Peptides against a protein of PDB entry 3WG5. Designs and how they scored, part 233

Target 1, 218 residues: chain A of PDB entry 3WG5
Amino acid sequence: LAKNIVYVAQIKGQITSYTYDQFDRYITIAEQDNAEAIIIELDTPGGRADAMMNIVQRIQQSKIPVIIYVYPPGASAASAGTYIALGSHLIAMAPGTSIGACRPILGYSQNGSIIEAPPKITNYFIAYIKSLAQESGRNATIAEEFITKDLSLTPEEALKYGVIEVVARDINELLKKSNGMKTKIPVNGRYVTLNFTNVEVRYLAPSFKDKLISYITD
Target 2, 218 residues: chain A of PDB entry 3WG5 as posed
Amino acid sequence: LAKNIVYVAQIKGQITSYTYDQFDRYITIAEQDNAEAIIIELDTPGGRADAMMNIVQRIQQSKIPVIIYVYPPGASAASAGTYIALGSHLIAMAPGTSIGACRPILGYSQNGSIIEAPPAITNYFIAYIKSLAQESGRNATIAEEFITKDLSLTPEEALKYGVIEVVARDINELLKKSNGMKTKIPVNGRYVTLNFTNVEVRYLAPSFKDKLISYITD

## One batch from the design tools (peptide; made by RFdiffusion4, then SolubleMPNN)

Design b2_p24_2_s2 (from b2_p24_2, 14 letters changed)
Fold by OpenDDE base, seed 2:
Structure b2_p24_2_s2 (fold): chain B 218 residues (1-218), chain C 218 residues (1-218), chain A 24 residues (1-24)
Amino acid sequence: as target 1 above (218 residues)
Amino acid sequence: as target 1 above (218 residues)
Amino acid sequence: RKPAVELEAIGNVHLSREQNRILF
């Protein structure tokens, strides 16, 4: 029986235009091999809004399920990472991770203080994050509070509030728990039931370019 | 009978990218020798959040138990040090040490006053520290209060509140008291029972680079 | 050029008690 393939790739660091290229490359590889899914191990403090929105679009255009897994322990899907997660087909978190803190800013002043975004920008991202949550059948009220209260959640809280779908310690537990779940958004216009029975896990290594840029952006 | 080896190494001073390199080196040496555990004698006032998070990840990825020991008397696991401890397989403290005071800051003004972190950042670290405590089966309420109240605890208080596992005066007492304890987080996906019967203690010396950078950062 | 919107939770965050001039 042809083994169903699940790809696993890591994306760590700031969300930039280069992070978009990483997502696009990884998803494309998994699409070409008709994988059952790709799991992206995500660890990010956030980054650029433009890159984030492009990543969300690329995920939603995927021909295969894209699972965002906040991993390893100590990782976060902070700010831009939360938007990416909410735009994905399934969200998982490892124990010891966090999600949230999504308020947009214009940057940092010379003294390290945050330069606040004007209400127009903040309201735009409130509408945007709510739409991602609503489309994925996730908690839109909490999604809004990720901005309005700068809320951050533990995996258990995020699961309890219906922000995420799975808490898992590792890839094996993730596959086990998500087996038989429906994607929270469509794949090619259909909600797909994940089948992780008898799967082969294939790890995608970062390209040399991926390693170099992570080194520069960290 | 092959002697079980326990490594002991010291990390003192600020938590920086170089401190990550020290943790990584020490843990790697102990992993290569299949040590029963490594004990890190930690004394830190804190440091960088990015370096701290990387250290936590490195500890949690260890193939052997990593014990954080706040030592000697007068030492602290302050701020970043508390996060590192909460991310470890076992926490011990010597009498006359402290743990806590974990509120994030943006730095210091020219007059030496603290530049406060915005609520976004503070809430992120509240979620992060709570997740570390929850994952390790430690007191998540106290972990939050390390931020919200800038709480600092004595070893006896930390033990009483279920933040740490051992109070010990020296390495010998630590080994004796922690013998037969389970790790508070998994090692290679399993909670390990520590076996400190008939162990050889091996001390790791700081590298020349370690000494030089500690000298520059202190 | 409109300033780029940043969605970053973690910048130059310090978790330290001591005033060390970490010259970044």
Scores: peptide ipSAE 0.049, ipTM 0.337, DockQ to the pose 0.093; fails the geometry check
Fold by OpenDDE base, seed 3:
Structure b2_p24_2_s2 (fold): chain B 218 residues (1-218), chain C 218 residues (1-218), chain A 24 residues (1-24)
Amino acid sequence: as target 1 above (218 residues)
Amino acid sequence: as target 1 above (218 residues)
Amino acid sequence: RKPAVELEAIGNVHLSREQNRILF
């Protein structure tokens, strides 16, 4: 029986328009091969709102399931990373990771202080994050609190509160636990049942450009 | 004879990851309809390097020719806009527009002064902009000078120096002048001869999201 | 965190737009 392909790719660092390129490239490769899913190992402190909204849209337009996996231990889906996760077909977290802290800011002052977003912007992102949670059948109250309380959750808390679907230590445990789950949002207009019974895992490496930009932005 | 479709869309303002969404949406619509080309009316003061590099990559991955048209009069393809233009299948400019000023910066200080990029970053973007020019058969020396001299050019200068391919007052003149030209970079691995002899022009409007983000960021 | 690399034309009007960047 032909093995279903599952791609695994890593996205680490600030969410930027370059991060969108990584998502687009990785998802496109997996789409071209008609993969059962792509797993994105995500570790981000956040980033730009515009990049985040594009990444969410790219995930929602995916022809295949996109699983956001907060990995490895010590990683976070912070701020923009939480929105990306909430916009995805399935969220998993490794033990020792975090999700949340979604309050929008306008930037940093020269003294390193936060420039606060005006209420209009904050309210827009409250509505947006709640919509992502609602559309995915996730906890919209906690999604709002990620902004209003700058709340961060452990994997166990996030699972308990219905923010995420899986806690898994590694890719093998993730595949095992998510096998037979339905995607939390549609793929090509349909909720897909994930089939990880007979899969080939393929890792996608960062492009040379990906490595170079990471080296410049870090 | 079935008319070839040419799409026209507008991208105005700062180059951000939202600008990437606009490019992606517009190009995707035109790809789905097997358009002869899409013309992007560009007016930008610049923006983020990461967004720019993604937009360039999205253009290079396009299944159809992407024409960057610096329009209307008074518009610019400044900084990031120049890189986007140099990464495209054809560059056109309206009279009274500008291109160039590509020196990377790290941002603005609180006093409004520029934070200079270190030589490592500047040298990276010199290599990058030269590669875009070389790959498109455009003037790589001027491309470098867009950084090293912060050079800006008029349409007439840019045409004279081989930075751009067309000076045109409007879409009709652009279509007329670019008819029969080959793309400066490949489309699906081939240099395409543009056929604008029997075309239907379709304008793409900003999405509701596009309008809302413009309203929030302006 | 290192500031993001920006490619902008220098002018007084650009500074006001940068202050409106939404970050997460």
Scores: peptide ipSAE 0.046, ipTM 0.262, DockQ to the pose 0.087; fails the geometry check
Fold by OpenDDE base, seed 4:
Structure b2_p24_2_s2 (fold): chain B 218 residues (1-218), chain C 218 residues (1-218), chain A 24 residues (1-24)
Amino acid sequence: as target 1 above (218 residues)
Amino acid sequence: as target 1 above (218 residues)
Amino acid sequence: RKPAVELEAIGNVHLSREQNRILF
């Protein structure tokens, strides 16, 4: 019997291999406790494509539903964060957050200018982001435009266009609104109907390792 | 009942967040099939500390034994690769490979010179690598010297000093020599005695995603 | 932002690979 537990963890900052570890650790804890779901409070300006792809794969391999929640107000799921969200079982956003701006780059030049990704790489990520959207039953046209137009959306727009599933002010509203929703991708090969009736919310803190790496990469 | 299957997968190149995904995917496949173990053929010059720490954590959370095998001859588990090895359930090396050179750096300057890590970071990784060695019952003094002296060892030296558990020319010799060994760290909270009697070896290929990211990062 | 901590043996390959690193 699944425990009536929902885990909540925060992931903030650049998407790196360390961010992948945070996802992996948090999801693993929630899996081990047979949680009803894990909610990841995400605030990211973007990061590495490799890390992003890993995080997506880790989420897709989760034994429990992974809800990406762009939170708090002022947070973003920018660039890599959007891919992660699109690869998740449910996307929620708080009012005053954003999602999108997914154009790949090769980095920054010494003068701070963007080094553009070659068309072959851009086209790969167009195909990839469209696949994430399609597999999750989300708006693949908007997903493409996150790259081709570097589009960013409000929560209200993202909900309207079928990019996300929930707009919620806080965890309680998120649980209330997402209760009875089906996951947008399968959990263990099945679409799960979320049951947030009488759940205990457990917050996962960053490990000492998490804090140190954040301190090193900030 | 565990299947008499051993998975083998190759991980080559820099340790990045993508490398973490390769580890995660490969371990997950082996976990899902209740494999007796997974062997990772590792060849790396090093990479990101964040990715390394994630890979270590993923290995430690594995439901099955993860064997790091520095292979083929000419390969290395350099820098980040050494930490990954020390974080694993068993380390093997092929003749003509190397392990060590674990001094952290902040990167390279424009002139190609190393940007040194500050003492606080170096000391953190000294503590970290010593912890990995201690937890795995491996030589913590040598683990420290991988940083403080930038020490690199041959397989024969590494075995002699108790850094690794097996020297093996190929997968068959590895399976033969490691049969009946206990894992150096626990699997699901228990030290597992490896049973490689009548095992099927299954090779995991890089995903298309793996191939593409390797192509982009090479 | 502080430089990322790298655990690499000395190689000029880092500069060329950083230039080829896909970022979002």
Scores: peptide ipSAE 0.046, ipTM 0.264, DockQ to the pose 0.084; fails the geometry check
Fold by OpenDDE base, seed 5:
Structure b2_p24_2_s2 (fold): chain B 218 residues (1-218), chain C 218 residues (1-218), chain A 24 residues (1-24)
Amino acid sequence: as target 1 above (218 residues)
Amino acid sequence: as target 1 above (218 residues)
Amino acid sequence: RKPAVELEAIGNVHLSREQNRILF
């Protein structure tokens, strides 16, 4: 009996069009192999809103469950990362990680000060993040507060408030805890119950292209 | 019977990408020799948040226990140093040292005045520092107050409030007091009980590169 | 190109000791 496969891939750094390509590549590989799920180990300070929205769409169009795992300890799903997480089938966080701080900005000034987004843009993203939370049955009030109060949460807080589904120290604990959970959004129009009994974990390495661009963007 | 080895290395000054390289080098050496632990004698006024986060990740990924020791007397684990300490397997402080003062800033103006971080950034680091404290079973309320109240603590206060594990005058007292303690975070997924019975202490000197950069950054 | 909206929490942030000097 062929072992069910779970893919694990890492996405780190700023959310850009290149990050979209990484998500698309990783999910496509996992789809082609009919994996039980893919776990994306996410560590991001945030990034571009356009890229973020495309990533969310790509996750939602996945033929398999996409689990966002804020990992390792010290990692964050900050800003754009929170939107991506909220758009996914399941969110996990490692201890020592954070989520939130989702207020949109237009950029940074030369002195490092934030250039604020106008209310029109802020309100757009409030509606957007609330929609992601509602669609996934996650805490939409907290999702709004990620913008309106610049709220950030620990894994324990995020779990407590119903923003995330799992706190796990590593992939093995994540698989153990998420086994039998339903996806928070549909896969091909159906909510899937995750089955991580007797799975093979396969790690996806970043492509050579992925490594090169990470080097340029750091 | 080969004596168990404990490494001791010094990290001093501002937290930068170069400080990350120092941590990585020191931990890697200790890992290669399967040391019982490494003690990092830390004295820092703080530094860059990005470098700090990378250092925390590197510590948490260590194959051996990493002990942060705020040393010598007069030293501090200020700001970024506190985050690093809270991300480690064990914290010790010498008498006459300090920890805390963790509020993020965007930098200094030409007149030396602080450029305040916006609430978005401050709240991010509140969540982050609380997460580190919670993961390590340390006082998360005090960790938050390191930011919200610009709190700084003496070793005695830090011990009393459950921020740190040991007050020790020197390496020998540290080894004696920490012997039999469990790491506050896992090593390779397991909490380790420190065994400092009949250990050899090995000091790691800064590399030539380390000395050169310290000279340029001072 | 319309200015791209950024969703970033961590810019060039510094965590430094000198903040304690303002409280005295």
Scores: peptide ipSAE 0.044, ipTM 0.296, DockQ to the pose 0.081

Design b2_p24_2_s3 (from b2_p24_2, 14 letters changed)
Fold by OpenDDE base, seed 2:
Structure b2_p24_2_s3 (fold): chain B 218 residues (1-218), chain C 218 residues (1-218), chain A 24 residues (1-24)
Amino acid sequence: as target 1 above (218 residues)
Amino acid sequence: as target 1 above (218 residues)
Amino acid sequence: RKPAVELEAIGSRHLSREQNRILF
C-alpha cells in the first residue's frame, strides 16, 4: 500500500560521482518505504557530464516520482543541474532561483579562461538535452537554447516557456500546487498522478560521508 | 514573546567567506533574542560571488527581518552588496551612498585590467539578480541594468525606481520611516509588518576575529 | 583519457571554483 509519505532531501554543490551516490541513496530509501514521491532540493552550479548522465538514468529508473526542486531562494539548477531537472518527473523552482546555462566545456585554463568543447561534444549535448525535454513534454527549443545561447531563466520565465511545472516558495506550497499533477515522465511505465493530500513530510539528512564530501568539493 | 529589540551591526569591506560568518553570527544572535529585526549597516565595494550567494541564502533563511542599510554617507552596496540588498527583507540607503555596478568579472590581470566574465556567467547573474528583484517585488529591469549597463544609482534614484524602500539619514529615521512597512520577502513563510514603536536599539560589536579578518582582507 | 566534459555551467564552476574568482 502506498504510504502517504513524501521524502525531502537536499543535494547541494558540484555534480560528481558522489552526487550520484547521494541521489541513488535518497531515491532507494524512498522506494523502500513506498513513498508517494521524493523531493530533491537541488542547488548546484553544475559538474561532470558523466555523473549527470548517470543521475538522469537513476531518476528515470526510479520506482517513485522524483521531484527536482530548485531551492532555497538564491539556488540554481545550473548546467548539469538543468539536465538532471529535465530528466525528472516534475520540476519546481523557488522564487530567486535560476535554471539553464548548459553549454559544455572542457574546463578552465590557468588564466581562468574557458576551454571550449569541440562542436562534436556541443552537438551531442544539444541532442541529449532536446531528448530529455521532448521525453518529458517540456520546451525542447528552450532546452537547446540553454546550450546555444547559454540561456539562464528565472522561475517565472521557465514556467512561462514550459520548462518547469511549478513555482513554489516552500515545500508546503510545492505539495499544494503539484497535488493532482501528472508526472512528466513515466514511473514504472505509467504516468502517475501525484497525491499530496494528507501527506507526512520526512526529511532525509545527508550522511556523514555526504557532509564531508560536500565540504571537500565546495 | 517578541522583544521590542532591534539589533544593529556593521559589515564593512569585501564580501568573503568571512563576511558570511559575520552575517550568520549577527542574524543568529538577533534570532536567539527574538528581535523585531536586525539592521546591517553595509558598506562594501563587492567581493566573491560564492560568499554573496551564501549570504543571500542565510538572509532568506532568517527567522527575523534582516534590513540592509547602506550606511554611513559615502558607503556603497556595490556589486555583491547589491545582490545582498536585493535578497533582504528591506533595503535602506543613507544620503550620499550608492547601489549597483553588478557586472561579474573573473578578476584583474597583472596590469590591473579587468578580466571579463564570459557571457555564460554574465547571463547566469542576470537571471539571478532578476529573480532576487522579482521575489522581493523590486524593479527587475533596473536589477538587470545593474549588470548590462553597470548602472549605479543614488538613494533617490533607487527609491524612485522601486529598487529600495527607504532613504534615511540615521538609524532613528530608518526606524521611523520603516515602521509599519511589510517585509519585501517572507519571514518564516509570512510577510511581516515591521513594528518599530518603543524599540530598544542594541548594537552588536564585531568580534575580535571579525576585526582581525576585516583588517587582513582590506 | 577523454577530457572530462564539464557541464558545469561555465558560469557555475566559474561560479563555484570561479565563484572564488568571480568578483563583483
Scores: peptide ipSAE 0.100, ipTM 0.359, DockQ to the pose 0.092; fails the geometry check
Fold by OpenDDE base, seed 5:
Structure b2_p24_2_s3 (fold): chain B 218 residues (1-218), chain C 218 residues (1-218), chain A 24 residues (1-24)
Amino acid sequence: as target 1 above (218 residues)
Amino acid sequence: as target 1 above (218 residues)
Amino acid sequence: RKPAVELEAIGSRHLSREQNRILF
């Protein structure tokens, strides 16, 4: 009997066009192998809005469930990472992680001060993040407050408020807790019930290209 | 019968990328020798947030229990040091030490005044520190107040409020009091019951490199 | 290049680039 495969890959650092390429590569590999799901261990401070939106689209176009796992402890799905998580089929967080702080900015001034986004941009992302939350059946009020109040949540708070689906310490606990859950968004037009009863976990390593660019962008 | 080994090492001064290297080295040595635990005698005024988060991750990835011991008397686990402690398997404090004062700052102005962190950053670290406290079963309300009120606690207060696990005058008292305690976070996915009944204490000296950099950064 | 809207948690690029600057 062919073992159900779950892929695990790491995405760390700023969300850029290169991060999109990583998501696309990882999801494509898992799709080709008809994996039960892919878990993306996400640790990001945020990044570019354009890359974020492309990543969300790529996740939503996935032929398999994409689980965002804010991991390891001390990791965050901050800003762009929160949008990516909210656009995914399931969100998990490890204890000691955070999610939120989503207010868009235009960058940093020479003195290190934040250049605020104009209200039009802020309002656009409020609408966008609320849409992601609503579509995934997650707390859209909190999603808005991630921008309007720059709210950041613990895993326990995020679970309590219906922002995320799982708090798990490791991949094994994640698989155990998410087993039998339905995806929060459809996979190929259908909500999928996750089956992690007899799965083989396969880790996807960063490509050589992934390592090189991470080295340059850090 | 092979004696259980407990390593003791000192980390003093500002939390930097170099402090991460010290933590990594010390923990790695103790892991290689399958030590029962490593005790890090911590005395820090704080430091960089990035280095702090990396240190927390390294502690949480440890194959052995990492005990943060705020020592000697007069030492502090201030700011970044508090986060590191809250991210560890057990916290001990010597009498005459302190913990807390965790409000993030952007640095110092030319006149030596503090440049306050924007609310976003402060809120991020509130979520982060609360997450560390919750994960470790420590007082998350006090952890938040370490930021919001710049709260600093004595060892007795920290113990009373469930921020730390042990008040101990020295390593021998620490070993005695912590013997039979469970780690506040898992080691390789399991809570470990500390066994200090027949232990050999081994001190790790700073490397030559550690001494040189400490000399340059002081 | 259009000013790249950065969805960095001001706290988090401020935490990544300014984690280099965020002092505790």
Scores: peptide ipSAE 0.074, ipTM 0.333, DockQ to the pose 0.092; fails the geometry check
Fold by OpenDDE base, seed 3:
Structure b2_p24_2_s3 (fold): chain B 218 residues (1-218), chain C 218 residues (1-218), chain A 24 residues (1-24)
Amino acid sequence: as target 1 above (218 residues)
Amino acid sequence: as target 1 above (218 residues)
Amino acid sequence: RKPAVELEAIGSRHLSREQNRILF
């Protein structure tokens, strides 16, 4: 019996145009092999809103389910990572990870202080993050509070508030818990029921380019 | 007679947090050696406004003059590159380069169309780019038009309009033409007169990390 | 970590580049 394939790939560090290229490459490989899903192990402190919007868009265009998994313990889906997660087909978090802190800023001042975003930028991203939450049937009030209150949540809180779908310690627990769940957004116009009953897990190694980026971002 | 040192370094590609690290490293090396100046050969299509604002800030904090040189021919200081240039102590361009096109956008849509920035973001960057131009005694009206009209200029136009200070074909012509010029902004609270009469030119090689980034960005 | 508004030349077809602006 040909086992369905689940791909697992790691995306770590700052969200940039290169992170988009990683997402695009990983999702494309998984699409080509008609995988049941791809799990992206995400650990990010945040990054570029534009790269984030591209990544969200690439996920939404995926021909297969894209699961964002905040992993390993100590990892975060901070800021841009939260938007990416909210734009994905399923969100999982490992115990000891975090999500949130989505307030847009403009930069840092010369003294290292944060330059606040103008209210219109903040309001734009409030509308955007709420739309992602609403479209995915996730808690849009908490999504707004990730910006307005700079809220950060534990996996247990995020699950409780309906921000995420799964708390899992490892890939095996994730596959077990998410088996039979529907995607929170459509895949090719349809909500897909995940089937992880008889899957082969394939790890995608970072490309030479990805290793190079990771060496630079770490 | 100990020759004064002028450092030359290359920064190419998209403006990112890694570009900030490159600027910081290069300027720090030149500061440590009490160089007369550092010349940054800049070729960028643009990039991150936050990284740009950090870079501008790092330049303004420099203990030595930072000269932005749009080089080689065919290079650009587009968008974020224009802001960096306007934040620097002296701007030079090689013939056949360009500067401008500074309109902020939010990203691309799923169909590859530009997502326009809200008027408040645009207005923020209009105020910011005008402040950089005003502080450096450069043409603030043209700086605004880089945003409002998406204006791009040739080196000759940029010089004519008082956006830049030097048109030079190479480092030797740049050193010759900029010799005796005052910095357009202070260095450690003072406007410095550049002295390139008896200088040793030292090229800073990209670090292993910088080469790695360039391999990824190209 | 600072928000990256990308200030790229609108004419550069590289979709991935112009999108990378605001840091979260």
Scores: peptide ipSAE 0.100, ipTM 0.315, DockQ to the pose 0.228; fails the geometry check
Fold by OpenDDE base, seed 4:
Structure b2_p24_2_s3 (fold): chain B 218 residues (1-218), chain C 218 residues (1-218), chain A 24 residues (1-24)
Amino acid sequence: as target 1 above (218 residues)
Amino acid sequence: as target 1 above (218 residues)
Amino acid sequence: RKPAVELEAIGSRHLSREQNRILF
């Protein structure tokens, strides 16, 4: 019997291989408990493409719904964060957050200038982000424009354009609004109708390892 | 009923967040099929500590045994690869491979010199690698020396010192030698006795994504 | 930001590979 449990965890900072570990750990804990869902409070400026792609795959392989929640106000799901969101079972944003700006780069030069990705790489990620949007029934045109125009959206715009599913001020509003929604991608090959009636909310803290790596990467 | 299936996949190159995705994908496929085990043919010079720690955690969370196989001859499980191996359910090496050289660094300077990790970081990884060795019932003294002495071992030495469990020339010899062995770490909280009697070997290829990211990181 | 911790064998061509890393 599924426990009426919803896990909430925070992921903040650059998307790295360590961020993947956080996602994996948190999702695994929630899977082991047969949680109704996990909500990941995401705040990221972006990060590594490889890590992003891993996180997306881990989310897609989740045995439970993974809700990406861009939170708190002032947070972003920028660049890699947008891909992660688009790869998730549900996207929510708090007012005063942003999503988008997905243009791939090769890095920064010594002078701080962007090293542009070659067209081949850019086109790959255009195809990839469009695929994520299409697979989730989200706006693939806007997803492409996150790259081609470095587009960033407000929660209200993202909702309006069908990029995200929920605008919510807090976890309680998120649970209330997403109750009865179908996941945008399958869980174990099936679209799950979320049931957040009488759920227990459990917060997952960063592990000591998570704290240390955050400290080392900060 | 567990399928008498063993998956084999290759992971080559630097340990990155993308390498984590490969591990996750491969393990997930094998888990979904209720495989007897997955063998990862590993050849790595090392990589990112964060990615390594993620891979270790993903392996430890596997619902099936994950066997790290340093293969083919000339391959290494260097640095991050050693941690991954020590975090796995069984370590095998082919003749002519190596394991070790685990000293953490912060990277390379513009002149190609190593940027040394501060003692705090080095000591953290000493504790971490010793924990992996202890949890798996492997030689924690040698695991420490992989860092403190940048020690590298041959398969024969690694077996002799109780760092690894199997020396095998190929997959068939690996299956034969590891048959009846207990996993060095638990699978779903239990030490599994490997049964490779009458198994089907299935090779997992890199995804198109895997190939592209390898191409971009190469 | 502190440099990321790397676990690489001495002599790995880390610099050339870093330049090829795709970032978002």
Scores: peptide ipSAE 0.074, ipTM 0.312, DockQ to the pose 0.088

